# Peptides against a protein of PDB entry 4GXB, part 99

Target 1, 277 residues: chain A of PDB entry 4GXB
Amino acid sequence: VPTEEVSLEVLLSNGQKVLVNVLTSDQTEDVLEAVAAKLDLPDDLIGYFSLFLVREKEDGAFSFVRKLQEFELPYVSVTSLRSQEYKIVLRKSYWDSAYDDDVMENRVGLNLLYAQTVSDIERGWILVTKEQHRQLKSLQEKVSKKEFLRLAQTLRHYGYLRFDACVADFPEKDCPVVVSAGNSELSLQLRLPGQQLREGSFRVTRMRCWRVTSSVPLPSGSTSSPGRGRGEVRLELAFEYLMSKDRLQWVTITSPQAIMMSICLQSMVDELMVKKS

## One batch from the design tools (peptide; made by RFdiffusion4, then SolubleMPNN)

Design b2_p18_5_s2 (from b2_p18_5, 8 letters changed)
Fold by OpenDDE base, seed 4:
Structure b2_p18_5_s2 (fold): chain B 277 residues (1-277), chain A 18 residues (1-18)
Amino acid sequence: as target 1 above (277 residues)
Amino acid sequence: EPPLGSEEVFENPVFDPS
C-alpha cells in the first residue's frame, strides 16, 4: 500500500471514537502513540495499553479478534477485512490490578480505566451483586472515578476479557461454555441441562502447554462439526492441564476466538515471567 | 483422512508441576 495520510478511527471500550491522522505505513506503536497524543496520555503510560482488532456486534458489544502485533499496520489490518463491523479498540493490556495504581495517578489514565470498567460491568464481563451494582451506580452518578475503580477492583472477574459463547469438550463433549481470561487463568462457565451454573478455573501455572489448531472439516472426516459447511475454518484452543498430581489432561475449546484466547494466555504468561525476574 | 489444517504449540515456561 502506498504511503498516504489517512484518518483512522480508534474506539475506546465505551464506544467513544478517537480520530487520528496517521500514515498508512504507520505500525501499531505509531498509531498507539498517535492515539495517546490525541487523548493527552503521557508517554510513560502508553505501554499499559494496546490496540485490538474487534468485531462490533449488532448490540454494540465487541468480539475481540486479536491483539495487533508490533509489525502490523493497523489501517491496513482493519480495512483489508472489507467490513464495517471490524474496529480498532484501545484497551488496557495488563492483568495485575496493581498496575492500575500507576495508570490511575494520571487523569487521562484514570478516565480510560473508568470507561473500560463501566463498559465491562454493563456488558456483564465483571460480575456484580445487586448491592454492589447499587454502590457502583451511586459512585457513577457522583462521577467518583477513583472510588468506582477501587470498588470495581474487588469484584469477580475484574480485569477479565469475556469471549463469545462457544463449545468445549470439558466436562463433557460439545459442552456450551463462556470463556473468560484474567488473573492468570481461563474461567469456563457452563450450564448443563437442569443444572446450576458451574465454573471451571484453569490456572495458567498448571498448563504445561497450549495449542491453536486451524482445520477445514471434510464431509468424510472425523473432525466434522455439526453446522459447519465444507470449507469453513474451525479454530480450536487446546491446553494440557495438570488436573491432579502427575495427571495431565487436554481441554479443547472450539471457538472463532481461539487465536485471541491464545494471545491472552501468552500475555498472562509474559506478565508472570516479569514478576518472577 | 487427516483434515487439512495447521497447529501452533506453545510451551509454558511458568508451568509448575508441583
Scores: peptide ipSAE 0.585, ipTM 0.899, DockQ to the pose 0.696
Fold by OpenDDE base, seed 5:
Formats: C-alpha cells, sequence, structure tokens
Structure b2_p18_5_s2 (fold): chain B 277 residues (1-277), chain A 18 residues (1-18)
C-alpha cells in the first residue's frame, strides 16, 4: 500500500469519536501515540491502553474481535474488511485495578477510565445492584469521577471484558453461556430455563494450557442449526483446567470471539508474569 | 483432503498445579 496521509477514526468505549491524521504505513503504536496526542494523554500513560478491532452491532454495542498487534497497520486492518461495522476502539489494556491509581492521577486518564466504566455499566458488563446503580447515578450527576471509579472498582466484574453469548461444553454439552474475562479468570455465566443464574469461575493459574481451533464444518446433511451457512468457520477456545487435585479437564467454548478470548488469556498471563518478577 | 483446520496451542507459564 502506498504511504499516504489519511484520516482515521478511533472510538472510545462510549462511542466518542477521535479523528487522527496518520500515515497508512503507521503501525499500531504510531496510531496509538497519535490518539494519545489528540486526547492530551501523557506519553507515560500510553502503555495502559491498546487499540482493539471491534464489530459494531445494530444496537451500537461493540463485539471485540481482537487486539491490534504491534506490527499491524490499523488503517489497513480496519479498511481491508470493507465493512463499516468494523471500528477501532481505544480501551485500557490492563486487568489489575491497582493500575487505575496511576492512570487516575492524570485528568485525561481519569476521564478515559470514567467514560469506559460508565459505558461498561450501561452495557451490563459490570454487574450492579439497584442500590449500587442509584449510588453510581448520584455520583455521575455530581460529576465526581474519582468517587465514581472507587465505587465501581468494588463492583462485580469491574474491569472485565464481556463477550457475546456463545456455547460451552461445561457444565453440560451445548450450554448457552456468557463469557467474561477479567481479574485473571474466565467467568462463564449460565442461565438454564427455570434455573437461577450460575457462574463458573476459571482462574488462569489453574489452566495448564489453552488452544484455539478453526474449522470448517463438513456439510453433514442433518445438523439443522438453521442460521449457520454451510461454509462458516467455527472457532473454539479450549483450555485444560485443574478441576481438583491431579484432575485436569478440557473445557471448550465455541465462539466467533475465541481469538479475542485467547488474547485476553495471554494478556492476563503476561500481567501475572510481570507481578511475579 | 482433511477439512481445513488450524490449531494454536498456548502453554501457561503461570500454571500452578498445587
Amino acid sequence: as target 1 above (277 residues)
Amino acid sequence: EPPLGSEEVFENPVFDPS
């Protein structure tokens, strides 16, 4: 691709648009720096954020596809898909809420975390009680961003990334689940007909390994699932989990977001490695 | 021809078997 100056749109978690002028040859870090400069985010805070490729749903929600890698060209990565539904989103890229303290010291960092957190609550990624919601709304009305974040940090699934509804083979085969990644775990939420919400927590430290598989289903005549065209790629994330002492079991999640889930696992592992060092 | 499939495996360095 010839090197040309282009306007690139990067979205914040709340859908706010940030327009940056970049080169088509600019790599992910170059674009991230341009976004940071546009927002007046200090250079020392850039590392707390990443660019993600997302698919915008009809309701305006984001389905995370993957994190943009360092060697990628964000302009090419998004435009090559030839669909307006694909967007680039800026989001925080750490899991431990302790790092919020560093980011919150800066006004721009504080605003970014606040906007992301408000959005995550509105989207139901962060789980809140009615009373907690009332408290959060009160703080939002007062524009008390620090207090809002401090309260939000105590909430269930704060800092988690929520995926689209998918299927897992746990606790039973073909269970509809909602997967969330955060706090060094995968949370699998299951609501079976007539049953209460159940959650399975899978800590990363109890995963021996994980794998991502891509397959094209053979046109088997009889599987009547009406919506999947005969040629659609099936993605799966499987992890080998220590269920009990000396008992490893594979758990498999079938999801178009399997790659993103794997990226989250790797990211959580990387963060844990830094803490051990 | 075997169906076009790919597999990528990741070993977890922070796995604690304890």
Scores: peptide ipSAE 0.586, ipTM 0.899, DockQ to the pose 0.649
Fold by OpenDDE base, seed 1:
Structure b2_p18_5_s2 (fold): chain B 277 residues (1-277), chain A 18 residues (1-18)
Amino acid sequence: as target 1 above (277 residues)
Amino acid sequence: EPPLGSEEVFENPVFDPS
């Protein structure tokens, strides 16, 4: 793509549009810096955020596709898909809520976290009770962003990334699940027929390894993935999990977001490595 | 494994077998 000046739209979690003038040749960091400048986010806080490629669903929800890599050209990455449903989203890119303290000290950082958190609650990514919801709404009405975030930090799945409904082979084959990544774990929520909602927690520290597999089902093969046509690429995330002492078991998630799940795992691992050093 | 596909494996350095 020839180097040209273009207007690029970057969305916040709440759908707020940030328009930045960049070069088509600008890499991810260049675009991120441009977004930061537009928002008046200080340079020392840029590293707490990343750009993500998402697909905007009909209901306005975002299906995260992947994190944009450093070498990528965001303009090219999004426009090459030739679909208006694909967007670039700015979101915080750390997992430990302790880092919120650094970000919240800045007005812009506070606003970004607040907007993201409100959105995550509204979308059901953060799980709230009725009473908690009432408290959050009260704080929101008062525009008490710091207090709102402090309460939100205590909530279930705060800071998690929620994926679209998919299928796993745990606890049973072909179980419909909702996967969320956060707090150094993958959470698998499922409701089996006639049963209450269950959650399986898979801590990253108990995963020996994981793999992402891309495959094309054979014409004669049974496509076990609901809703996928013949010949469609099937993505799977599998991880080998320490179920009990000296007992490893593979868990496989079939999802078009398998790549994003893997990125989340790697990101959580990286953060844990930093803490361990 | 189907003949047409790719696999990427990631080892976890923070794995704790204890």
Scores: peptide ipSAE 0.583, ipTM 0.899, DockQ to the pose 0.695
Fold by OpenDDE base, seed 3:
Structure b2_p18_5_s2 (fold): chain B 277 residues (1-277), chain A 18 residues (1-18)
Amino acid sequence: as target 1 above (277 residues)
Amino acid sequence: EPPLGSEEVFENPVFDPS
């Protein structure tokens, strides 16, 4: 691609558009710096955020595809997909809510966290009771962003990334699950007909390893899964989990977001490594 | 994107077997 100046659209979690002028040859960090400059985010806070490739659903929700890597060219990465549904999104990239304190000290950082948190609540990524929702709404009406965030930090799945509904082999084969990543874990939520919501919490520290597998299912004549065309790649994330003392078991998640799940695992591992040093 | 029929394995350095 020839080096040219282009206008690139980057979205916030709430769908707010940030237009930046960049070169087609600008790498992820260059684009991130341009976005930060446009938002008036200080340089020392840039590292708390990342750019993500997402697919925008019909309802405006974002399905996270992957984190843009340092060597990537965001303009090329998004335009090469030749679909308007793909977007670049700015989101916080750390897991420990303690880092919110650093970001919240700055007005722009505070606004970004607030907008993200509001969006996560509205999308049901953060689990909220009726009473908590009332309290949050009151704080939102008062535009008390700091107090709003402090309350939100106490909520279930604060800071988690929620994935699209998928399938796992836990607790049984072919179980429909909703996976969320956060707080150094993968949460698998399952609701079977007539049963209460069940959640499996898989802590990263109890995963010996994980793997991402890509395969092309052979057209078995009978599996009328209506939506998978003859050539769709099946992605799986599998992790070997310490279920009990000296008992390792593989758990496999079948999801088109398996790569993103793996990126989340690696990111959580990296953050834990920093804390141990 | 991993190539078709590929597998990538990640070892976890923060794994605690205890």
Scores: peptide ipSAE 0.583, ipTM 0.901, DockQ to the pose 0.519

Design b2_p18_5_s3 (from b2_p18_5, 8 letters changed)
Fold by OpenDDE base, seed 4:
Structure b2_p18_5_s3 (fold): chain B 277 residues (1-277), chain A 18 residues (1-18)
Amino acid sequence: as target 1 above (277 residues)
Amino acid sequence: APPLGSEEVFENPVFDPS
């Protein structure tokens, strides 16, 4: 692609649009720096955020596709998809809420975390009780961003990324689940017919390995389930989990977001490695 | 014909077998 100056739209978690002038040849870090400059985010806080490719749903919710890698050209990555549904989103890229303290010291950082957290609560990514919701609304009305975040940090699935409903082979084959990644785990929430909501927690430290598989279903002659069009790629994330002492079991998640799940796992592993060092 | 597929495997360095 010839190097040209272009206007690129980057969204915050709340859907706020940030327009930046960049080159088509600018890499992910260059675009991130441009967004930071536009927001007046200090350079020392840039590393706490990343750019993500997402698909915007009809309801305005974001389905995370993947994190943009360092070598990528964000303008090319988003425009090559030739669909207005795809967006670039700025989001915090760390898992440990302790890093919020560093980000919250700056007004812009505080605003970014606040906007993200409000959005995550509104989208049901962070789980809240009725009483907690009332308290959060009161703090939001008072525009007490720091107090809002401090309360939010105590909530279930704070800092998690929630995925679209998908299918897993745990606890049973073809089980509908909602996967969330955060706090060095994958949370699998399931509601079987007539049953209460169940959650399986899979800690990253108990995963020996994981794999991403891409496959094209062969047109088997007989039971063409009409809904999967000829040639749709099936993505799976599988991880080998230590269920008990000396007992490893594979868990497989079938999801279009399998790549993003794998990226989350790697990111959580990387953060844990930094803490051990 | 082997199913047209790709697999990428990631070993976990923070795995704790204990």
Scores: peptide ipSAE 0.579, ipTM 0.897, DockQ to the pose 0.675
Fold by OpenDDE base, seed 2:
Structure b2_p18_5_s3 (fold): chain B 277 residues (1-277), chain A 18 residues (1-18)
Amino acid sequence: as target 1 above (277 residues)
Amino acid sequence: APPLGSEEVFENPVFDPS
């Protein structure tokens, strides 16, 4: 692609648009720096954020596809998909809420975390009680961003990334689940017919390994799952989990977001490694 | 023929078997 100056739209978690002028040849870091400059985010805070490729749903929710890699050209990566539903999103890229303290010291960083957190609550990524919701709304009305974040940091699934509803083989085969990644775990929420909501927590430190599998289902005549067109790639994330002492078991999640789940796992692992060093 | 698929495996360096 010839190097040209282009206008690139980058979204915040709340859907706020940031327009940046970049070159088509600019790599992910170059674009991230341009976004930071546009927002007046200081250079020392850029590393706390990343660019993600997402698919915007009809309701305005984002389905995370993957994190943009350093060698990628964000303009090319998003435009090559030839669909307006694909967007580039800026989001924080760390898991430990302790790093919020560094980001919150800056006005722009604070605003970014606030906007993301508000959005995550509104989208149901962060789980809130009625009372907590009332408290959060009160703080939001007062525009008390720091206090809002401090309260939010105590909430269930704060800092988690929530995935689209998918299927897992745990606790039973073909269980409909909602997966969330955060706090060095995968949370699997399950609601079976007539049953209460169940949650399985899978800590990363108890995963021996994980794998991403891509397969093309053979046209098996019988199971017309109505929504998947013939020939769609099936993605699976499987991890080998220490269920009990000396007992490893594979858990498999079937999801179009399996790659993103794997990226989250790797990112959580990387962060844990930094903390151990 | 094995179904045309790709697999990528990641070993976890922070795995704690204890």
Scores: peptide ipSAE 0.578, ipTM 0.897, DockQ to the pose 0.666
Fold by OpenDDE base, seed 5:
Structure b2_p18_5_s3 (fold): chain B 277 residues (1-277), chain A 18 residues (1-18)
Amino acid sequence: as target 1 above (277 residues)
Amino acid sequence: APPLGSEEVFENPVFDPS
């Protein structure tokens, strides 16, 4: 691609558009710096955020596809898909809420975290009770961003990334689940017909390994689930989990977001490694 | 033709078997 100056749209979690002028040859960090500059985010806080490729759904929700890698060219990565549904989103890229303290010290950082958190609550990524929702709304009306965040930090799945509904083989084969990643775990929420919501927590420290598998289902005659077109790539995330002492079991999640889930796992592992050093 | 598939495996350095 020839090096040209282009206008690139980067979205915040709340859908706010940030337009930046970049080169087509600018790498992810270059674009991130441009976004930071546009927002007046200080350089020392840039590392707390990342650019993500997402697919915008019809309802305006974001399905996270992957984190943009350092060597990528964001303009090329998004435009090569030739679909307006794909967007680049700025989001915080750390998991430990303790890092919020560093980000919140800056006005722009505070605003970014606030906007993200509001959005995550509105989208149901952060789980709130009716009373908590009332409290949050009151704080939002008062524009008490710090207090809002402090309350939000106590909420279930604060800082989690929620994935689209998918299928897992746990606790039973072909279970419909909603996966969320955060706090060094994968949370699998399961609602079976006639049953209460169940949640399985899979801590990263109990995963020996994980794998991402891409496969093209062979047209086997019988199990044509009617909705999957012939030749669609099936993505799976499988992890080997320590269920009990000396008992490892594979858990497999079938999801088009398997790559993103793997990226989250790696990111959580990386953060844990930093904390252990 | 062998089924077109790819697999990437990640070992977890923070795995605690304890």
Scores: peptide ipSAE 0.579, ipTM 0.897, DockQ to the pose 0.636
Fold by OpenDDE base, seed 1:
Structure b2_p18_5_s3 (fold): chain B 277 residues (1-277), chain A 18 residues (1-18)
Amino acid sequence: as target 1 above (277 residues)
Amino acid sequence: APPLGSEEVFENPVFDPS
């Protein structure tokens, strides 16, 4: 693509639009810096955020596709998909809520975390009781952003990324699950008809390895899952998990977001490595 | 022909077998 000045739209988690003027040749970091400058986010806080490629659903929810890599050209990455459903989103890129303290010291950082957290609650990514929801709404009405975040930090799945409903082979074959990544784990939530919500927690430190598999289903004459057209790529994330002492078991998640799940795992691993150093 | 599949494997350096 020829180097040209273009207007690029970057969304916040709440759908707020940030328009930046960039070059088509600008890499991910260049675009991130432009967004930061537009928001008046200080340079020392840029590293706490990343750009993500997402697909906007009909309800305005974001399905995370992947994190934009450093060598990528965000303008090209989003426009090459030739669909207006694809967006670039700014989101915090760390997992440990302790890093919120650094970000919250700045007004812009505080606003970004607040907007993201409000959105995550509204979308059901953060799990709240009725009473907690009432308290959060009261704080939101008062625009008490710091207090709101402090309460939110105590909530279940605070800081998690929630994925679209998918299928896993755990606890049984072909189980419909909702996967969430955060706090150095994958949470698999299962609701079977007539049953209570069940959650499986898979800590990253108990995963020996994981794999992402891309396959094209062979036209097996058997009725493949009704929703996937002939020739649609099947993505799977599998991880080998220490279920008990000296007992490893593979868990497989079938999801179009398998790549994003793997990116989350790697990101959580990287953060844990930093903490060990 | 084996189904055209790609596989990428990631080893976990923070794995704790204990």
Scores: peptide ipSAE 0.577, ipTM 0.896, DockQ to the pose 0.667

Design b2_p18_5_s4 (from b2_p18_5, 8 letters changed)
Fold by OpenDDE base, seed 4:
Structure b2_p18_5_s4 (fold): chain B 277 residues (1-277), chain A 18 residues (1-18)
Amino acid sequence: as target 1 above (277 residues)
Amino acid sequence: APPLGSEEVFENPVFDAS
């Protein structure tokens, strides 16, 4: 693709549009810097954020596809899909809420975290009680962003990324689940027939390894998941988990977002590695 | 023919078996 100046749209978590003028040849970091400059985000805070490829749903919710890699060209990555449903989103890219303190010291950083957190609550990614919701709304009405974030940091699944409903083989085969990644874990929420909502927590430190598999189901195979046409690629994330002392078990998640889940795992592992050094 | 599939495996350096 010839190098040309283009206008690229980058969305915040709340759907706010940030238009940046970039080159088609600009890499992910170049685009991120352009977005930061447009927002007046300081250079020292750029590293706390990343660009993600998402699919916008009919309701305006984002299905995260993957994190844009350093070598990628964001303009090419999004336009090559030839679908308007794909967007680039700016989001914080760390897991430990302690890093919020660094970001919140800056007005722009504070605004970004606030907008993301409001959106995550509205989308049901962060779980709130009725009382907590009332408190959050009061703080939102007062535009008390710092206090809002401090309260939000105490909430269940704060900082988690929620995936679309998918299927796992745990605790039973073909179990519908909602997966969320955060706090160095994968949370699997499930509702079995006649049962209450249950959550399985899988800590990254208890995963020996994980794998992403891509397969094309054969037409004759009974394992066609309902709703996927013949010949569609099936993605799976599997991890080997320490269930108990000396007992490893594979857990497999079937999801179009398996790649994104793997990216989250790697990102959480990387952050934990930094904390251990 | 084996199904045309790809697999990528990641070992976890922060795995704690303790």
Scores: peptide ipSAE 0.568, ipTM 0.894, DockQ to the pose 0.676
Fold by OpenDDE base, seed 1:
Structure b2_p18_5_s4 (fold): chain B 277 residues (1-277), chain A 18 residues (1-18)
Amino acid sequence: as target 1 above (277 residues)
Amino acid sequence: APPLGSEEVFENPVFDAS
């Protein structure tokens, strides 16, 4: 793509549009800085946020595809997909809620966290009881952003990234699950017919390794899962998990978001490494 | 022929076997 000035749209978690003028040759950090400048976010807080490639669903929800890498050109990355469904989203890129304290000290940072948290609750990414929801709504009506966040930080799956419904081979083969990443774990939620909601928690510290596989299913005559047409790429995330003492077991998730799940795992690992140093 | 596929493996440096 020739180097030229372009208008690039970056969305917040709530769908708010931030328009920035950038060069087509600007890398991810350059675009992030432009967004920060547009929002009046201080330079020292830029590192707490990242740009993500997402697919906007019909209901306005975001399906996270991947984090934009440092060497990428966000304008090219999003426009090359030739679909208006793909968007660039600004979101916080850390997992430990302790880092919220640094971000919340700034008005703009506070607003970003607040908007993201409201959106995550509205989308059901953060799990709330009826009473908690009432309390959150009251705080929202009062525009008590700090108090809202402090309450939200105590909620189940605060700070988690929720993925689209997919399939896992745990606890049994072909289980429909909803995966969420956060708090140094993958949470697998499933509801089997006639059963209550079950959650499997897989802590990152108990994963020996993980792998992402991409394959093109050959037309094997048997049980083609009904929904995927001939020739669609199948993505899987598998991790080797310490189920008990000296017992490792592979868990495999089949999902178009397998790459994003892997990115989350790596990001959580990186954060844990920083804490150990 | 093995299905055309790619695999990327990540070792976890924070793995705790204890």
Scores: peptide ipSAE 0.565, ipTM 0.894, DockQ to the pose 0.669
Fold by OpenDDE base, seed 5:
Structure b2_p18_5_s4 (fold): chain B 277 residues (1-277), chain A 18 residues (1-18)
Amino acid sequence: as target 1 above (277 residues)
Amino acid sequence: APPLGSEEVFENPVFDAS
């Protein structure tokens, strides 16, 4: 691709558009820096955020496809898909809420976290009770961003990334689940027929390994998932989990977002490694 | 023909077997 100056749109979690002038040859970090500059985010806070490729659904929700890699060209990555549904989104890229303290010290950082958190609550990524919702709304009305975040930090699935509904083979084959990644775990929420909502928590520290598999299923009546087209690529994330002492079991999630799930796992692992060093 | 597919495996350095 020839090097040209272009206007690139980057979205915040709340859908706010940030337009930046970049080169088509600018790498992810260059674009991130441009976005930071546009927002007046200090350089020392840039590392707390990443750019993500997402697919915007009809309802305006974001389906995370993957994190943009450091040496990737964001302009090319998004435009090569030739679909307006694909967007670049700025989001915080750490998992430990303790890092919020660093980000919140800056006005722009605070605003970014606030906007993201509001959006995550509105989208149901962060789980709230009626009372908690009332409290959050009150704080939002007062524009008390710090207090809002402090309350939000206590909420279930704060800081989690929620994926689109998918299928897992746990606890039973072909279970419909909603996967969320955060707090060094994968949370699998499921509702079996006639049962209450259940959650399985899979801590990263109990995963020996994981794998991403891409396959093209053969047209067979027995393997066709409802709504899956003939020859559609099937992505799976599988992890080998320590269920109990000396008992490893594979858990497999079938999802178009398997790659993103794997990226989340790696990111959580990386953060844990930093904490151990 | 073997099914077309790819696999990428990640070992977890923070795995705790205890």
Scores: peptide ipSAE 0.568, ipTM 0.893, DockQ to the pose 0.665
Fold by OpenDDE base, seed 2:
Parts: structure tokens; sequence; C-alpha cells
Structure b2_p18_5_s4 (fold): chain B 277 residues (1-277), chain A 18 residues (1-18)
């Protein structure tokens, strides 16, 4: 692709548009720096954020596809998909809420965390009680961003990334689940017919390994679920989990977001390694 | 022939077997 100056749209978690002028040859870090400059985010805080490729749903929700890698050209990565539903999103890229303290010391960092957190609550990524919701709304009305974040940090699934509904083989085969990644775990929420909501928490430190598998299903002659075209790639994330002492069990999640889930696992592992060092 | 698929495996360095 010839090097040209282009306007690139980067979204915040709340859908706010940030337009940056970049070169088509600019790598992910170059684009991230351009976004930071546009937002007046200081250089020392850039590392707390990443660019993600997402698919925007009809309701404005984001389905995270993957994190943009350092060698990628964000303009090419998004435009090559030839669909306006794909967007680049800026989001915080750390898991430990302790790092919020560093980010929220800066006005721009605070605003970014606030906007992300508001969006995550509105989208149901962060789980809130009625009373907590009332408290959050009161703080939002007062525009007390720091207090809002401090309350939000105590909430269930704060800092988690929520995935689209998918299927797992746990606790039984073909269970519909909602997976969330955060706090060094994968949370699997399921509601079986006639049953209460159940949650399985899988801590990363109890995962021996994980794998991402891509496969093309053979056209099995039986009941084609009408919505999946015969040629769609099936993605799976499987992890080997220490269920009890000396008992490892594989758990498999079938999801188009399996790659993103794996990226989250790696990112959580990397952060844990930094803390141990 | 095994279905045309790719697999990537990640070992977890922070795995605690204790």
Amino acid sequence: as target 1 above (277 residues)
Amino acid sequence: APPLGSEEVFENPVFDAS
C-alpha cells in the first residue's frame, strides 16, 4: 500500500470518536501515540492503553475481535475487512485495578477510565445491584469521576471484558454461556432452562495451558442451523484446569472470540509475571 | 485426513499446581 496521509477514526468505549491524521504505513504504536496526542494523554500513560479491533453490533455494543499487534498497520487492518461494522477502539489494557491509581492522577486518564467504566456498566459488563446503580447514577449526576471509579472498583466484574454469548462443554456439553475475562480469571455464566444463574470461575493460576483451535466443519448432512453458512470457521478456546488436587480437566469454549479470549489470557499471565518479578 | 485446522498451544508460566 502506498504511504498516504489518511484520517483514521478511533472510538472510545462509549463510542466517542477520535479522528487522527496518520500515515497508512503507521504501526499500532504510531497510531496509539497519535490518539494520545489528540486526547492530550501524556506519554507515560500511553502504555496503559491499547487499540482493539471490534465489530460494532446494531445496538452499538462492541464485540472484541482482537488486540492490534505492534507490527500491524491499524488503517490497513480495519479497512481490509471492507465492512463499516469493524472499528478500532481505545481501551485500558491492564487488569489490576491498582494501576487505575496511576492513570486517574491525570485528567485525561481519569476521563478515559470514567468513560470506559460508565460504558461497561451500561452494557452490563460490570454487575450492579439496584442500590449500587442508584449510587452510581448519583455520582454520575454530580460528575464525581474519582468517586464514581472508586465505587465501581468494588463492583463485581469491574475491569472485565465481556464476550458474546457462546457455548462451552462445562458443566455439561453444549452449555450456553457468557464468558468474561478479568481479575486473572475467566468467568463462565450460564442459565440452564428452569435453573438459576450459575457461575464458574476459572483462575488463570490454575490453568496449566490453553489452546486455540481453528477448524472448518465438514458439511454434516444433518440439521444445518440456518444461521451458520456451511463454510464458517469454528474457533475454540480450550484450557486445562486444575479442578482439584492432582486433577486436571479440559474445558472447551466454542466462540468466534476464542482468539480474543486467548489474548486476554496471555495478557493476564503477562501482568502476573510482572508482579512476581 | 484430519480436518484442516490450526492449533496454537500456550503453556502457562504462572501455573500453580500446589
Scores: peptide ipSAE 0.568, ipTM 0.895, DockQ to the pose 0.663

